# Peptides against a protein of PDB entry 5T59: the designs that were tried, part 34

Target 1, 112 residues: chain A of PDB entry 5T59
Amino acid sequence: TTPTMQSTSLLTEHLGYPPISLVDDIINAVNEIMYKCTNAMEKYLMQRNIIGKKDFSDEIKIGTAKLESLLENSVDKNFDKLELYVLRNILSIPSDLLEENRFRLLHHEKLV
Target 2, 90 residues: chain B of PDB entry 5T59
Amino acid sequence: EHIRFQRLVQVCNKALEESIRKLQSWEKIHECFPNYGQTREGIENLTVCQQQVIKLWSNLSRVEFDAIFHERSIEEKLNQLDDLINKARS

## One batch from the design tools (peptide; aimed at target 1 L82 L87)

Design b2_p19_8_s4 (made by RFdiffusion4, then SolubleMPNN; from b2_p19_8, 9 letters changed)
Fold by OpenDDE base, seed 3:
Structure b2_p19_8_s4 (fold): chain B 112 residues (1-112), chain C 90 residues (1-90), chain A 19 residues (1-19)
Amino acid sequence: as target 1 above (112 residues)
Amino acid sequence: as target 2 above (90 residues)
Amino acid sequence: MEKLAKETLERYKKVLEKL
């Protein structure tokens, strides 16, 4: 279901933080991991940049940059989809619980 | 009964797997290093590098995501949410 | 609390526009 002010407010109260905070943690983590991976790749290859009598440093730098870009694009796309899915299907409240007679269930349970 | 946390784990794993898929392609790796990859030693280095990166991706994501889930107590919170929904529908 | 909750909605709309 599509997030609403009503559902996000209730979820924020339930979680102790807004739903988006969890998603932000996930996205920030994967971005950090992504750059650690690409940095490790560049460092590894740059320590092995000379083969025979030829220096491949320039090719390595360009190549690793290309791979980084590919990974960035893929991460961006897939985790945008993840964000939508989480907010629609996981951190969500069914519409029947948002009716007047059911609206206070989460709030009531927290207070009791 | 409890389904939301399981779904969260599944969608996270899917996103991670789909994101790293292009780096799992040897052809794409080789294309980025056309001359380096024409040498025997270069191929060996790229092969090891590819394996190490994929392993690093997997290990770091597992550790970091588990830490996030723990710090946010998300399994407990999602289970509670499932329970509340089930109670409301009963 | 509502201010914090609103951040989720705004972000959701933003991501929808990207895709």
Scores: peptide ipSAE 0.629, ipTM 0.952, DockQ to the pose 0.822
OpenDDE base, seeds 1, 2, 4, 5: peptide ipSAE 0.627, 0.625, 0.628, 0.628; ipTM 0.952, 0.952, 0.952, 0.952

## One batch from the design tools (peptide; aimed at target 1 N78 D80 L84, target 2 V11)

Design b2_p20_1 (made by RFdiffusion4)
Pose (drawn by RFdiffusion4):
Structure b2_p20_1 (pose): chain A 112 residues (1-112), chain B 90 residues (1-90), chain P 20 residues (1-20)
Amino acid sequence: as target 1 above (112 residues)
Amino acid sequence: as target 2 above (90 residues)
Amino acid sequence: SQEETLERYEELLERGVEEF
C-alpha cells in the first residue's frame, strides 16, 4: 500500500513515534558502523604500511577511501529501498480500515 | 499469523547483506590495493581485513538493530498490528 | 514530523527508487 496521512497520523499514535523515526534510527546506525569499520581498517593497515623496505602509505589512504565511498553509495542505495519497502509493506494500512474507521479499533485498543 | 515483524528482520538483513557484498569479493579488494596486494604480507593483511571487517559489520549491525527494535518495541507494535487487522477483517 | 514521512516517500518516488 502507498502511505497516506491517516496512516502516518494513526501509526504515529499507535507507535508513539512517526513511522520514519524507526527508519532514521536504522540509516543513522548503519552509517556510523560503516565509518567505524573503514576507520578501523585504515589504521590496521597504516601500522602495516611498510612491507620489506617500501612504504605503501599513499596506496592505503587511497584504497581505504576508495572503498569507503563505494559503501556510501551501496548503503545509501540499499537502505533507501528499505525506507520504501518498510513504509509501503510493513508500517502499512489496507483499505479495509481507512474506508470504515480504523479509529474505532485504535481508540478501542487504548482503552478497554 | 504474526508475520510483519519477521519481515522487518528479513528486510534489514537483506539490506545489510547487499550493502557489504562488494567487500566479499577478493577481486575488488585487491583492485583498491594493487601494488600492496602483490606482496605476500600484503595479501595476508588484506585477508585479515575483509574477514574481520565483515564480521565487525555483521556484529555491530546485529547488536544495534536488536537494540533499536527493543527501544521502540517494534516487535510488539507490529504483532499488535498484525493480530488487530485480523480482528477487523473478521 | 508526520508530513516528513510523506515528503521522503515522494522524494523516493521522484528518484525512481524501487523495492527489493

Design b2_p20_1_s1 (made by RFdiffusion4, then SolubleMPNN; from b2_p20_1, 10 letters changed)
Fold by OpenDDE base, seed 1:
Structure b2_p20_1_s1 (fold): chain B 112 residues (1-112), chain C 90 residues (1-90), chain A 20 residues (1-20)
Amino acid sequence: as target 1 above (112 residues)
Amino acid sequence: as target 2 above (90 residues)
Amino acid sequence: SLQKTLDRVKELDKKGVKEF
């Protein structure tokens, strides 16, 4: 079910915040985690950049950047799917509840 | 009876798992460090690094997502939503 | 704010995103 102004309004009233806010929290969190992970990886390897007589610093920087890009793309793709699923199927109100009588029920429950 | 929160958790886990999938591939990791990974010590470092990153990903996501769910009271709110729907359809 | 939710769905649809 695709969100409507009516359903979004009701959900906002029910949740105390717009449905998109939860999604944004999740997305922001995973992005932060993602960069923490990639940063940790780079730092770990940069502390171990010299093996024998060879300095692999440049390769490490390039390699970690590539991995970061791969992770970014994957996160973007999968959390787009998540966002769509959440907004359509989880944070949603069935159409039958948006009818006149059911609409009153939702308001009544929040006011009590 | 209550299904929405479970689905939320499931889809979050799925997104997290699918997102980290490529980093779980040793081949993908090694490809990014072709010369470094040709050394014994390099392989060891990459192995540890891979494991640590995956663990960090898992741990941080669990903690942060649980915090979000708690702060937003989403389990309670979704359960209430389920109840309202079920009540209306009964 | 309310419109933001609708806009995001539209954007995802435009991208051709398939939900889980």
Scores: peptide ipSAE 0.711, ipTM 0.954, DockQ to the pose 0.931
OpenDDE base, seeds 2, 3, 4, 5: peptide ipSAE 0.711, 0.708, 0.710, 0.709; ipTM 0.954, 0.954, 0.954, 0.954

Design b2_p20_1_s2 (made by RFdiffusion4, then SolubleMPNN; from b2_p20_1, 7 letters changed)
Fold by OpenDDE base, seed 4:
Structure b2_p20_1_s2 (fold): chain B 112 residues (1-112), chain C 90 residues (1-90), chain A 20 residues (1-20)
Amino acid sequence: as target 1 above (112 residues)
Amino acid sequence: as target 2 above (90 residues)
Amino acid sequence: SLEETLKRVKELEEKGVKEF
């Protein structure tokens, strides 16, 4: 179900925050986690950059950057899907509840 | 009867799992370190690193997402939403 | 904002995003 102004308003009232806020929290969190992971990887490998008296620092930096990009693209794609799903199917109100009589019920329950 | 929160958790897990899938590929990892990965020690380091990163991804995601869900009281709110919907349809 | 939700959905649709 595609969100409407009415459903979004009702959900905001119910949640105490706009539905998008939850999604933003999730996306922000995963982005932070993503960079923590790639940073950790780089740090780990950079502490092990010398093998056989050869310095692989440059390759490690480039390689971890590539992995970061790969992860970024994947995160972007998958969490776009997540966002769409959440907003359509989880943080949503069925159309039948947005009808006049059901709308009143929702408000009534909120006030009681 | 309560389904929305479960679906939220499921889709979050799905997104997380699909996102990390590329890093679970040894081939993808090795491609990024073509010369480093030609050494024994390099392979060992990459292997450990890969495992640790995946674990870190999983652990951090669990902790952070749980915190978000708690702070937003989303389970309770979604359960209430389910109840309201079910009640309205009854 | 309230409109942000609708805007984001529209943007995702325009990007051709498909649900899981």
Scores: peptide ipSAE 0.679, ipTM 0.952, DockQ to the pose 0.935
OpenDDE base, seeds 1, 2, 3, 5: peptide ipSAE 0.677, 0.677, 0.676, 0.676; ipTM 0.952, 0.952, 0.952, 0.952

Design b2_p20_1_s3 (made by RFdiffusion4, then SolubleMPNN; from b2_p20_1, 6 letters changed)
Fold by OpenDDE base, seed 5:
Structure b2_p20_1_s3 (fold): chain B 112 residues (1-112), chain C 90 residues (1-90), chain A 20 residues (1-20)
Amino acid sequence: as target 1 above (112 residues)
Amino acid sequence: as target 2 above (90 residues)
Amino acid sequence: SLQETLKRYEELLKKGVKEF
C-alpha cells in the first residue's frame, strides 16, 4: 500500500511527528556508524603501516576507501528498501480505516 | 495482537546484517590490501580489523537504534496503532 | 597463496584477538 496524504496526516497526529522523520533518524544514524567503523579501521592499520622496511600507508588509505565504498553501496541499497517497507507496511493505515467515520474514532482515542 | 514494532525491529536488523555482509568476506578484505595482506603481520592486523569492525558495527547500531526508538516512543505508538486497528475491525 | 592466506586467517580466528 502506498502512503497517502491522509494517512500521513493521521500518523503525524498519532506519532507527534511525520513518519519519514523516524526513517531519517535511522538512516542518519547508520551513515554515522559507517563512518566511525571505517575511520576506526583506518586508524588501526595506520598505526601498523610499517612492516619490515616497507611503508604501506598509501595502500592502507586506498584499501580502506574501497571498503568504505563497498559498505556505502550496501547501506544505500538495504536502507532504501527499509524506508519503503516501513512507510508502506509498518507506519501505514489500512484503507478501511481511511473512511470518514474511522477518522473520528482515531481522533477520539487520542483525546482519551 | 502487537506486530508492527516487532516487524520494525526485524527489518532494521535485516538491513544492518545485509549491509555488513561484504565486510564479513575475508576475500574481499584481502583484495583491498593485496601487498599488505601478503605479509604475516599484515594478515594478523587485517584479521583484527575485520573482527572488530563487525563488532563495532553491531554495538553502535544497537545503541543508536535503541536510542532513536526510545526518543520517538515508537514501540508504544505502534502498539497503540495496532490496538486502534484491531478495535476498529472488531 | 590465497589459499594459504585463508588458512592463516582461520587459525587466527580460533585464537581470538584483542579489541580496538
Scores: peptide ipSAE 0.113, ipTM 0.899, DockQ to the pose 0.013
OpenDDE base, seeds 1, 2, 3, 4: peptide ipSAE 0.044, 0.065, 0.074, 0.096; ipTM 0.894, 0.896, 0.899, 0.897; seed 3 fails the geometry check

Design b2_p20_1_s4 (made by RFdiffusion4, then SolubleMPNN; from b2_p20_1, 6 letters changed)
Fold by OpenDDE base, seed 4:
Structure b2_p20_1_s4 (fold): chain B 112 residues (1-112), chain C 90 residues (1-90), chain A 20 residues (1-20)
Amino acid sequence: as target 1 above (112 residues)
Amino acid sequence: as target 2 above (90 residues)
Amino acid sequence: SEQETLKRYEELLKKGVKEF
């Protein structure tokens, strides 16, 4: 099922924040982690850029960039799926609870 | 009874695992450094990088995601949501 | 060769590696 305005409102009231905010936090975190990882790798290799008589600095930079790109694509793909799943299946309200009487129940529970 | 938070953790772990899968491939690593990886010392360095970046990925994600879940009180909120749904259906 | 590189990698994994 697809999230509705009604479900979003109810969940926002319940959570204290919009459901998408949780996903945003997760995605922002993983993106930060991703770049920390690739940066660490580049720095490590750049400190070891010379082997024998050859300087591999250019290859290291290019290679690390390629890995970063691969990781970015994978992160984007998998966390887009995550977002969809979370919003549809975890942070969701069953349709039967979106009826007027059920809606009142949720509000009533909050007020009690 | 409470299922939503468990699912959240599961899908987060899955997304993290699938995202790092390419870096877990030595072949992919080597492909990015074709000449560097033809040297003994280069292989050693790349091996360390691969292992350590995976560890860093795992450690950072654990810490950060746990922090998010705590700050958002998501376990409690999802449990409450489960309870509300169950009560409404009873 | 790629196979040789892979073997070297596997050997290093078995022996363990130093800190990042």
Scores: peptide ipSAE 0.130, ipTM 0.899, DockQ to the pose 0.013
OpenDDE base, seeds 1, 2, 3, 5: peptide ipSAE 0.095, 0.051, 0.125, 0.119; ipTM 0.898, 0.894, 0.899, 0.898

Design b2_p20_2 (made by RFdiffusion4)
Pose (drawn by RFdiffusion4):
Structure b2_p20_2 (pose): chain A 112 residues (1-112), chain B 90 residues (1-90), chain P 20 residues (1-20)
Amino acid sequence: as target 1 above (112 residues)
Amino acid sequence: as target 2 above (90 residues)
Amino acid sequence: SVEEIIERAEEEEEEVEEWF
């Protein structure tokens, strides 16, 4: 289903937070991990940048950064589809409920 | 009957697996370090990276998301939502 | 911002389904 304002309004009430807030926590979380990994990888190599008698510091900075940007694209790509797949199929509303009052059951849930 | 939350787990894992796939390929890894990878020690060091980075990637994301799913009780809110739409359709 | 997400979900509907 396509998201609507009633679903956003109702799901915000049921969840206690807007449906997008969960998606923000995920995207924001994976990004932090992405950089935590690349930074950890660069330092592992920089203290191993000299093999034999040659210094590969330049190649490592370029390589670690050249990898980081490829994840920035792939992650932004794959988690936007998540942002979409979730708001359409998981935090989703059928027609059975907004055609004939979903308000009854949510109000009914919070009380009885 | 509780089907929506398991999906949330499936879609998160799905996104992560695709997010890291280009790093599982030794080729693309060596492309970023062509000269460095032509040394024995370089090959050994790069192997230690991609295998550890992937493990770190999997573990950090697994722990946080399980935590995020806890702080927002999403497993329950969705289980309440799954079994609630059924009661409505009935 | 919500309206942009709705429009984007309508445009990329088939891609998201194939992706999953």

Design b2_p20_2_s1 (made by RFdiffusion4, then SolubleMPNN; from b2_p20_2, 12 letters changed)
Fold by OpenDDE base, seed 5:
Structure b2_p20_2_s1 (fold): chain B 112 residues (1-112), chain C 90 residues (1-90), chain A 20 residues (1-20)
Amino acid sequence: as target 1 above (112 residues)
Amino acid sequence: as target 2 above (90 residues)
Amino acid sequence: SFEELVEKIKKEADEVDAWM
């Protein structure tokens, strides 16, 4: 289920930022790490592209690109799941707290 | 009493572990370098790459995610959220 | 070596975090 506008507003007030911002930070970080990993691999192998009399530069470039694609697909899949889980189960407010009588509790705690 | 931050850490670790799973497969690595990997020296180089990439992945993710959690004060905020929920239910 | 390259990348990442 998608978070309600009410829960998003309350959590934004509590956190000082929208819940999605945390997820965005995580996803941006893992993407950066992913490309650093594949770039490092490519650079290392390209420094070792000649074995004997054969130049493997083209194979290395293609192979590294394939690995990057595999990793990218896996990251997308798993962190999409993470996003849904975090927003639905971690950064969420139970329905009973969204009732009027308990809704005031969140405001009270902020003001006191 | 405090469960949300623990869950956040767990789900992050799970996502990271599952994401790197294919690179942990030597077969997948070798398939990307079919001719290079038929040489002794090529195998050695690929082995080093595989091991070091996995280590880099783990170390960078730990450092970066911890930094994010700190900057967002997420442990404190999630603990407070747990407390608010528990208080409201009592 | 790859290990040296990894350390270089890690240092760069740490520097970025320090300035953020």
Scores: peptide ipSAE 0.096, ipTM 0.896, DockQ to the pose 0.018
OpenDDE base, seeds 1, 2, 3, 4: peptide ipSAE 0.093, 0.094, 0.091, 0.081; ipTM 0.895, 0.895, 0.896, 0.894

Design b2_p20_2_s2 (made by RFdiffusion4, then SolubleMPNN; from b2_p20_2, 11 letters changed)
Fold by OpenDDE base, seed 2:
Structure b2_p20_2_s2 (fold): chain B 112 residues (1-112), chain C 90 residues (1-90), chain A 20 residues (1-20)
Amino acid sequence: as target 1 above (112 residues)
Amino acid sequence: as target 2 above (90 residues)
Amino acid sequence: SFEELVKKIEERKEEVDKWM
């Protein structure tokens, strides 16, 4: 079930920020981590690019780029699923609470 | 009674684990470096690199996600949400 | 380097742990 405007507004009031902001933080973090990992890998291997008399720099650059793409695709897939799950099942208000009497409960808890 | 934060941690861990799984495959690593990986030193370097990347992935994600959760006070907020829902249903 | 990155991670971890 797609989050409603009502649930989003209520959750924003409760959290102090829109629910999507948490997901954005998570996704931004993992993207940064991904880059750091692949960059570290490339640098590590480029420092060890000469084996015997052969220079493997080109192969290392291409190979690392391939791994980065592979990781990026996997991150995109899995964290898209995460986004949907979090917004629908964790940062969500059950439909039965989206009634007038229960809305007052949410506001009451905020005010008291 | 508090379940939402636990679920958040679980799905984050699952997403991280599934994302790094392909890099845990030596075969896939080796395929990206076919000639480099045919040398003894190359294999050694790739092995260390693979191990270090996985560790770095795990450590960075732990630190960064914990920081996010703390900054957003998400455990407290989700616990409160659970309590609110439970109260409404009682 | 990996070692440098690990060091940075540990430093940040300590900071986070202090606040938790």
Scores: peptide ipSAE 0.065, ipTM 0.891, DockQ to the pose 0.019
OpenDDE base, seeds 1, 3, 4, 5: peptide ipSAE 0.051, 0.059, 0.062, 0.059; ipTM 0.889, 0.890, 0.890, 0.890

Design b2_p20_2_s3 (made by RFdiffusion4, then SolubleMPNN; from b2_p20_2, 12 letters changed)
Fold by OpenDDE base, seed 5:
Structure b2_p20_2_s3 (fold): chain B 112 residues (1-112), chain C 90 residues (1-90), chain A 20 residues (1-20)
Amino acid sequence: as target 1 above (112 residues)
Amino acid sequence: as target 2 above (90 residues)
Amino acid sequence: KFQELVEKIEKEAEEVDNWM
């Protein structure tokens, strides 16, 4: 089930930030890592762009870009699944507790 | 009793592993460099790149994700959430 | 030489982590 407004509010109070913020941090991080990986590969290969009498600079640039695209597609697919799983199954409050006024329990625990 | 943080770590690791899977394929790497990979030196260079980029992926993800988890205090918060839910059901 | 690049990138990432 999709998180409700009530669940989001309660979790935001508990966490000190909206649940989606955690997912955003994770996704932003993996995107940065992806770029760093492909950039490092390109730099390494560009330092070795000439083999024999042939210059492979153009192929290296195009090839690295293709590799980045391949990785990007995989990242997008898998981390979209991650986002759904985290928000639905990890950062979630069971519906039965919401019906039993979970908010009161959370408030009580903070005051103790 | 505490299960949510463990699940978070597991799903993150799974997403990272599945994302890098295609780069673990030599065939896919070679396809991106069809002429470069026909040379002995090119193959050697690509082999080094493949091995090292996978290591870099693993190391950077560990550092960055641990930083996120720490900054968000997510282990503590998820444990508390588990405790609250368990208490409510007792 | 690639290892050197990797180490530089990892060091930078670690520094960011320590700063935050």
Scores: peptide ipSAE 0.112, ipTM 0.910, DockQ to the pose 0.018
OpenDDE base, seeds 1, 2, 3, 4: peptide ipSAE 0.096, 0.101, 0.098, 0.101; ipTM 0.907, 0.909, 0.907, 0.908; seed 3 fails the geometry check

Design b2_p20_2_s4 (made by RFdiffusion4, then SolubleMPNN; from b2_p20_2, 13 letters changed)
Fold by OpenDDE base, seed 2:
Structure b2_p20_2_s4 (fold): chain B 112 residues (1-112), chain C 90 residues (1-90), chain A 20 residues (1-20)
Amino acid sequence: as target 1 above (112 residues)
Amino acid sequence: as target 2 above (90 residues)
Amino acid sequence: SFQKLVEKAKKRAKEVDEWM
């Protein structure tokens, strides 16, 4: 199920930040890591671009670009799934606890 | 009793592992460098490159994700959430 | 380079460990 406004508010109060902020941090981090990896790969191979008096620079650039695209697509797919799972199943409050009596419990525990 | 943080770690690891899966395929790597990979030296370079990028992926992700989890105090917060839910159901 | 990036990551890991 999709997170409700009430759930988001309660979790924000509990966490000290909106639940989506954690996911954003994770996604931003993996994207940064992804480009660091592909950049390192390109640089490594470009330093080794000449073999047997042949220059493979063009092929290396194209090849690394293809790998970057491949990785980017995979990251997008898998971390979109992660986002949904985290927000719906980890950073979530069961619907039965959103009732009046149990809702007060969460607020009470924070104040005590 | 405490399950949410464990699940968070698991799904993060799964997403990371699945994301790098295609780069773990030598066939995919070689296909991107068809002529370069036909040379002995090229194969050696690609092999090292593949190994290093996978290691880099693993190391960077571990460090960065742990940092995020720490900065967000997410283990403590998720444990508390588990406790609150359990208490509410008791 | 790969090595430099790994070393940078290790350095950050130590910082995180020390902070915890």
Scores: peptide ipSAE 0.153, ipTM 0.890, DockQ to the pose 0.019
OpenDDE base, seeds 1, 3, 4, 5: peptide ipSAE 0.144, 0.147, 0.147, 0.149; ipTM 0.888, 0.889, 0.889, 0.889

Design b2_p20_3 (made by RFdiffusion4)
Pose (drawn by RFdiffusion4):
Structure b2_p20_3 (pose): chain A 112 residues (1-112), chain B 90 residues (1-90), chain P 20 residues (1-20)
Amino acid sequence: as target 1 above (112 residues)
Amino acid sequence: as target 2 above (90 residues)
Amino acid sequence: ERYEELEEKYGEEADEFFEE
């Protein structure tokens, strides 16, 4: 289903937070991991940048950065689909409920 | 009957697996370090990276998301939502 | 507005992608 304002309004009430806030926590979380991994990988190699008698410091900085940017694209790509797939199929509303009062059951839930 | 949360787990894992796939390929890894990878020790060091980075990627994301799912009780909110739409359709 | 952007960019592709 396509998201609507009632679903955003109702789901915000059921969840206690807007549906997007969960998606923010996920995107924000994976990005932090992405950089944590690349930074960890660069330091592992920089203290191993000299093999034999040659110094590969330049190649490592370029390689670690060249990898980081490829994840920035792939992650931004794959987690936007998540941002979509979730708001459409998981935090989702059918027509059975907004055509004939979903408000009854949410209000009914919070009380009885 | 509880089907929506398992989906949330499936979609998160799905996004992560695709997010890291290019790093599972030794080829693209060596492309970023062509000269460095032509040394024995370089090959050994790069192998230690991609295998550890992948493990770090999997573990950090697994722990946080399980935590995020806890701080927001999403498994329950969705289980309440799944079994609630059924009561409505009935 | 964000949803519309994502729907134009991905649409049914995102559904097929996650249903694999």

Design b2_p20_3_s1 (made by RFdiffusion4, then SolubleMPNN; from b2_p20_3, 9 letters changed)
Fold by OpenDDE base, seed 4:
Structure b2_p20_3_s1 (fold): chain B 112 residues (1-112), chain C 90 residues (1-90), chain A 20 residues (1-20)
Amino acid sequence: as target 1 above (112 residues)
Amino acid sequence: as target 2 above (90 residues)
Amino acid sequence: SRFEKLEKEFGDEADKFFNE
């Protein structure tokens, strides 16, 4: 289902935070992890930048940047899809629960 | 009965798996280091890097996502949501 | 909105992707 102001409000009350906040946490985390991974790889290779008589520092920097870009694009797409899916299907309230009686039930259960 | 949290974990795992898929390809790794990867020592270094990155990705994602889920109490909240929905439909 | 942009870009692709 598509998020609405009503569902967002209800979920926010239930969760204690807006649904998007969880998604943001996830996205921020994976981005941080991504950077840590690529940075670690660059550092490792830069410590091994000289093979024989050749210095591959420039190639390593470019290569790791390319990998980072590839990973970033993949992360972006996959977690954009994840955001959409989560908000539609997981952090969502079925339409039947948005009816008057169901709405009262949610509030009542929380107060009891 | 409780389905939402399990699904959340599943989709997170899939997103993580699909995101790292390209780095799991040796060919793609090698393409980023065309000359470096033509040396024996370079290949060895790249191999280690690939393994370490994948491992790091897996470990960090597990730890960080679990921490998020815990801090947000999302399992409990989603279970409660499932219960509320089921109760409302009964 | 942010959600609308995602919906426009991916639509049902997201559902199909995670239901595989």
Scores: peptide ipSAE 0.694, ipTM 0.955, DockQ to the pose 0.920
OpenDDE base, seeds 1, 2, 3, 5: peptide ipSAE 0.693, 0.692, 0.694, 0.693; ipTM 0.955, 0.955, 0.955, 0.955

Design b2_p20_3_s2 (made by RFdiffusion4, then SolubleMPNN; from b2_p20_3 with E1S Y3I E8K E16K E19D)
Fold by OpenDDE base, seed 3:
Structure b2_p20_3_s2 (fold): chain B 112 residues (1-112), chain C 90 residues (1-90), chain A 20 residues (1-20)
Amino acid sequence: as target 1 above (112 residues)
Amino acid sequence: as target 2 above (90 residues)
Amino acid sequence: SRIEELEKKYGEEADKFFDE
């Protein structure tokens, strides 16, 4: 179910934050992790850049950058799909329940 | 009865697994270092590097995602949402 | 909107991907 203004408002009230905020946290986290991984890879290889008196520093930098790009593209696509899925199927309210009864239940839950 | 939080964890895991799949390919790793990977020592270094990065990815994602879920109280909130929906349908 | 753009790009693909 595609999010609506009504469902977003109800979920925001329930969660204490907009549903998209959770997704933003997840996406920000994975991006940070991604760059930590690629940075670690580059550092590891740069400490081992000389083999047989040959310096492979330039190749390592280029190669690591290529892998970073591959990972970026994969993360972008997979977590775009995740965002869509979460907002439609997990952080969602069935349309048939978006009525007065649902509003009352949410209000009652807060009072109890 | 409670299904939403479990599903959230599942889809997060799948997205993480699919994202790291490219780095799990030795062929893709090697092609990025064509000359470096022609040496015995280079191959050894790349192998260790690949393994370490994958482990780092797994460990960091677990820690960070758990922290997010805790800070957002998402398990509790999703369980409550399930309960509210089930109650409304009863 | 942000979600509408994702819907245009992926549509039902997102559901199929995670429901496998």
Scores: peptide ipSAE 0.693, ipTM 0.955, DockQ to the pose 0.964
OpenDDE base, seeds 1, 2, 4, 5: peptide ipSAE 0.692, 0.690, 0.692, 0.692; ipTM 0.955, 0.955, 0.955, 0.955

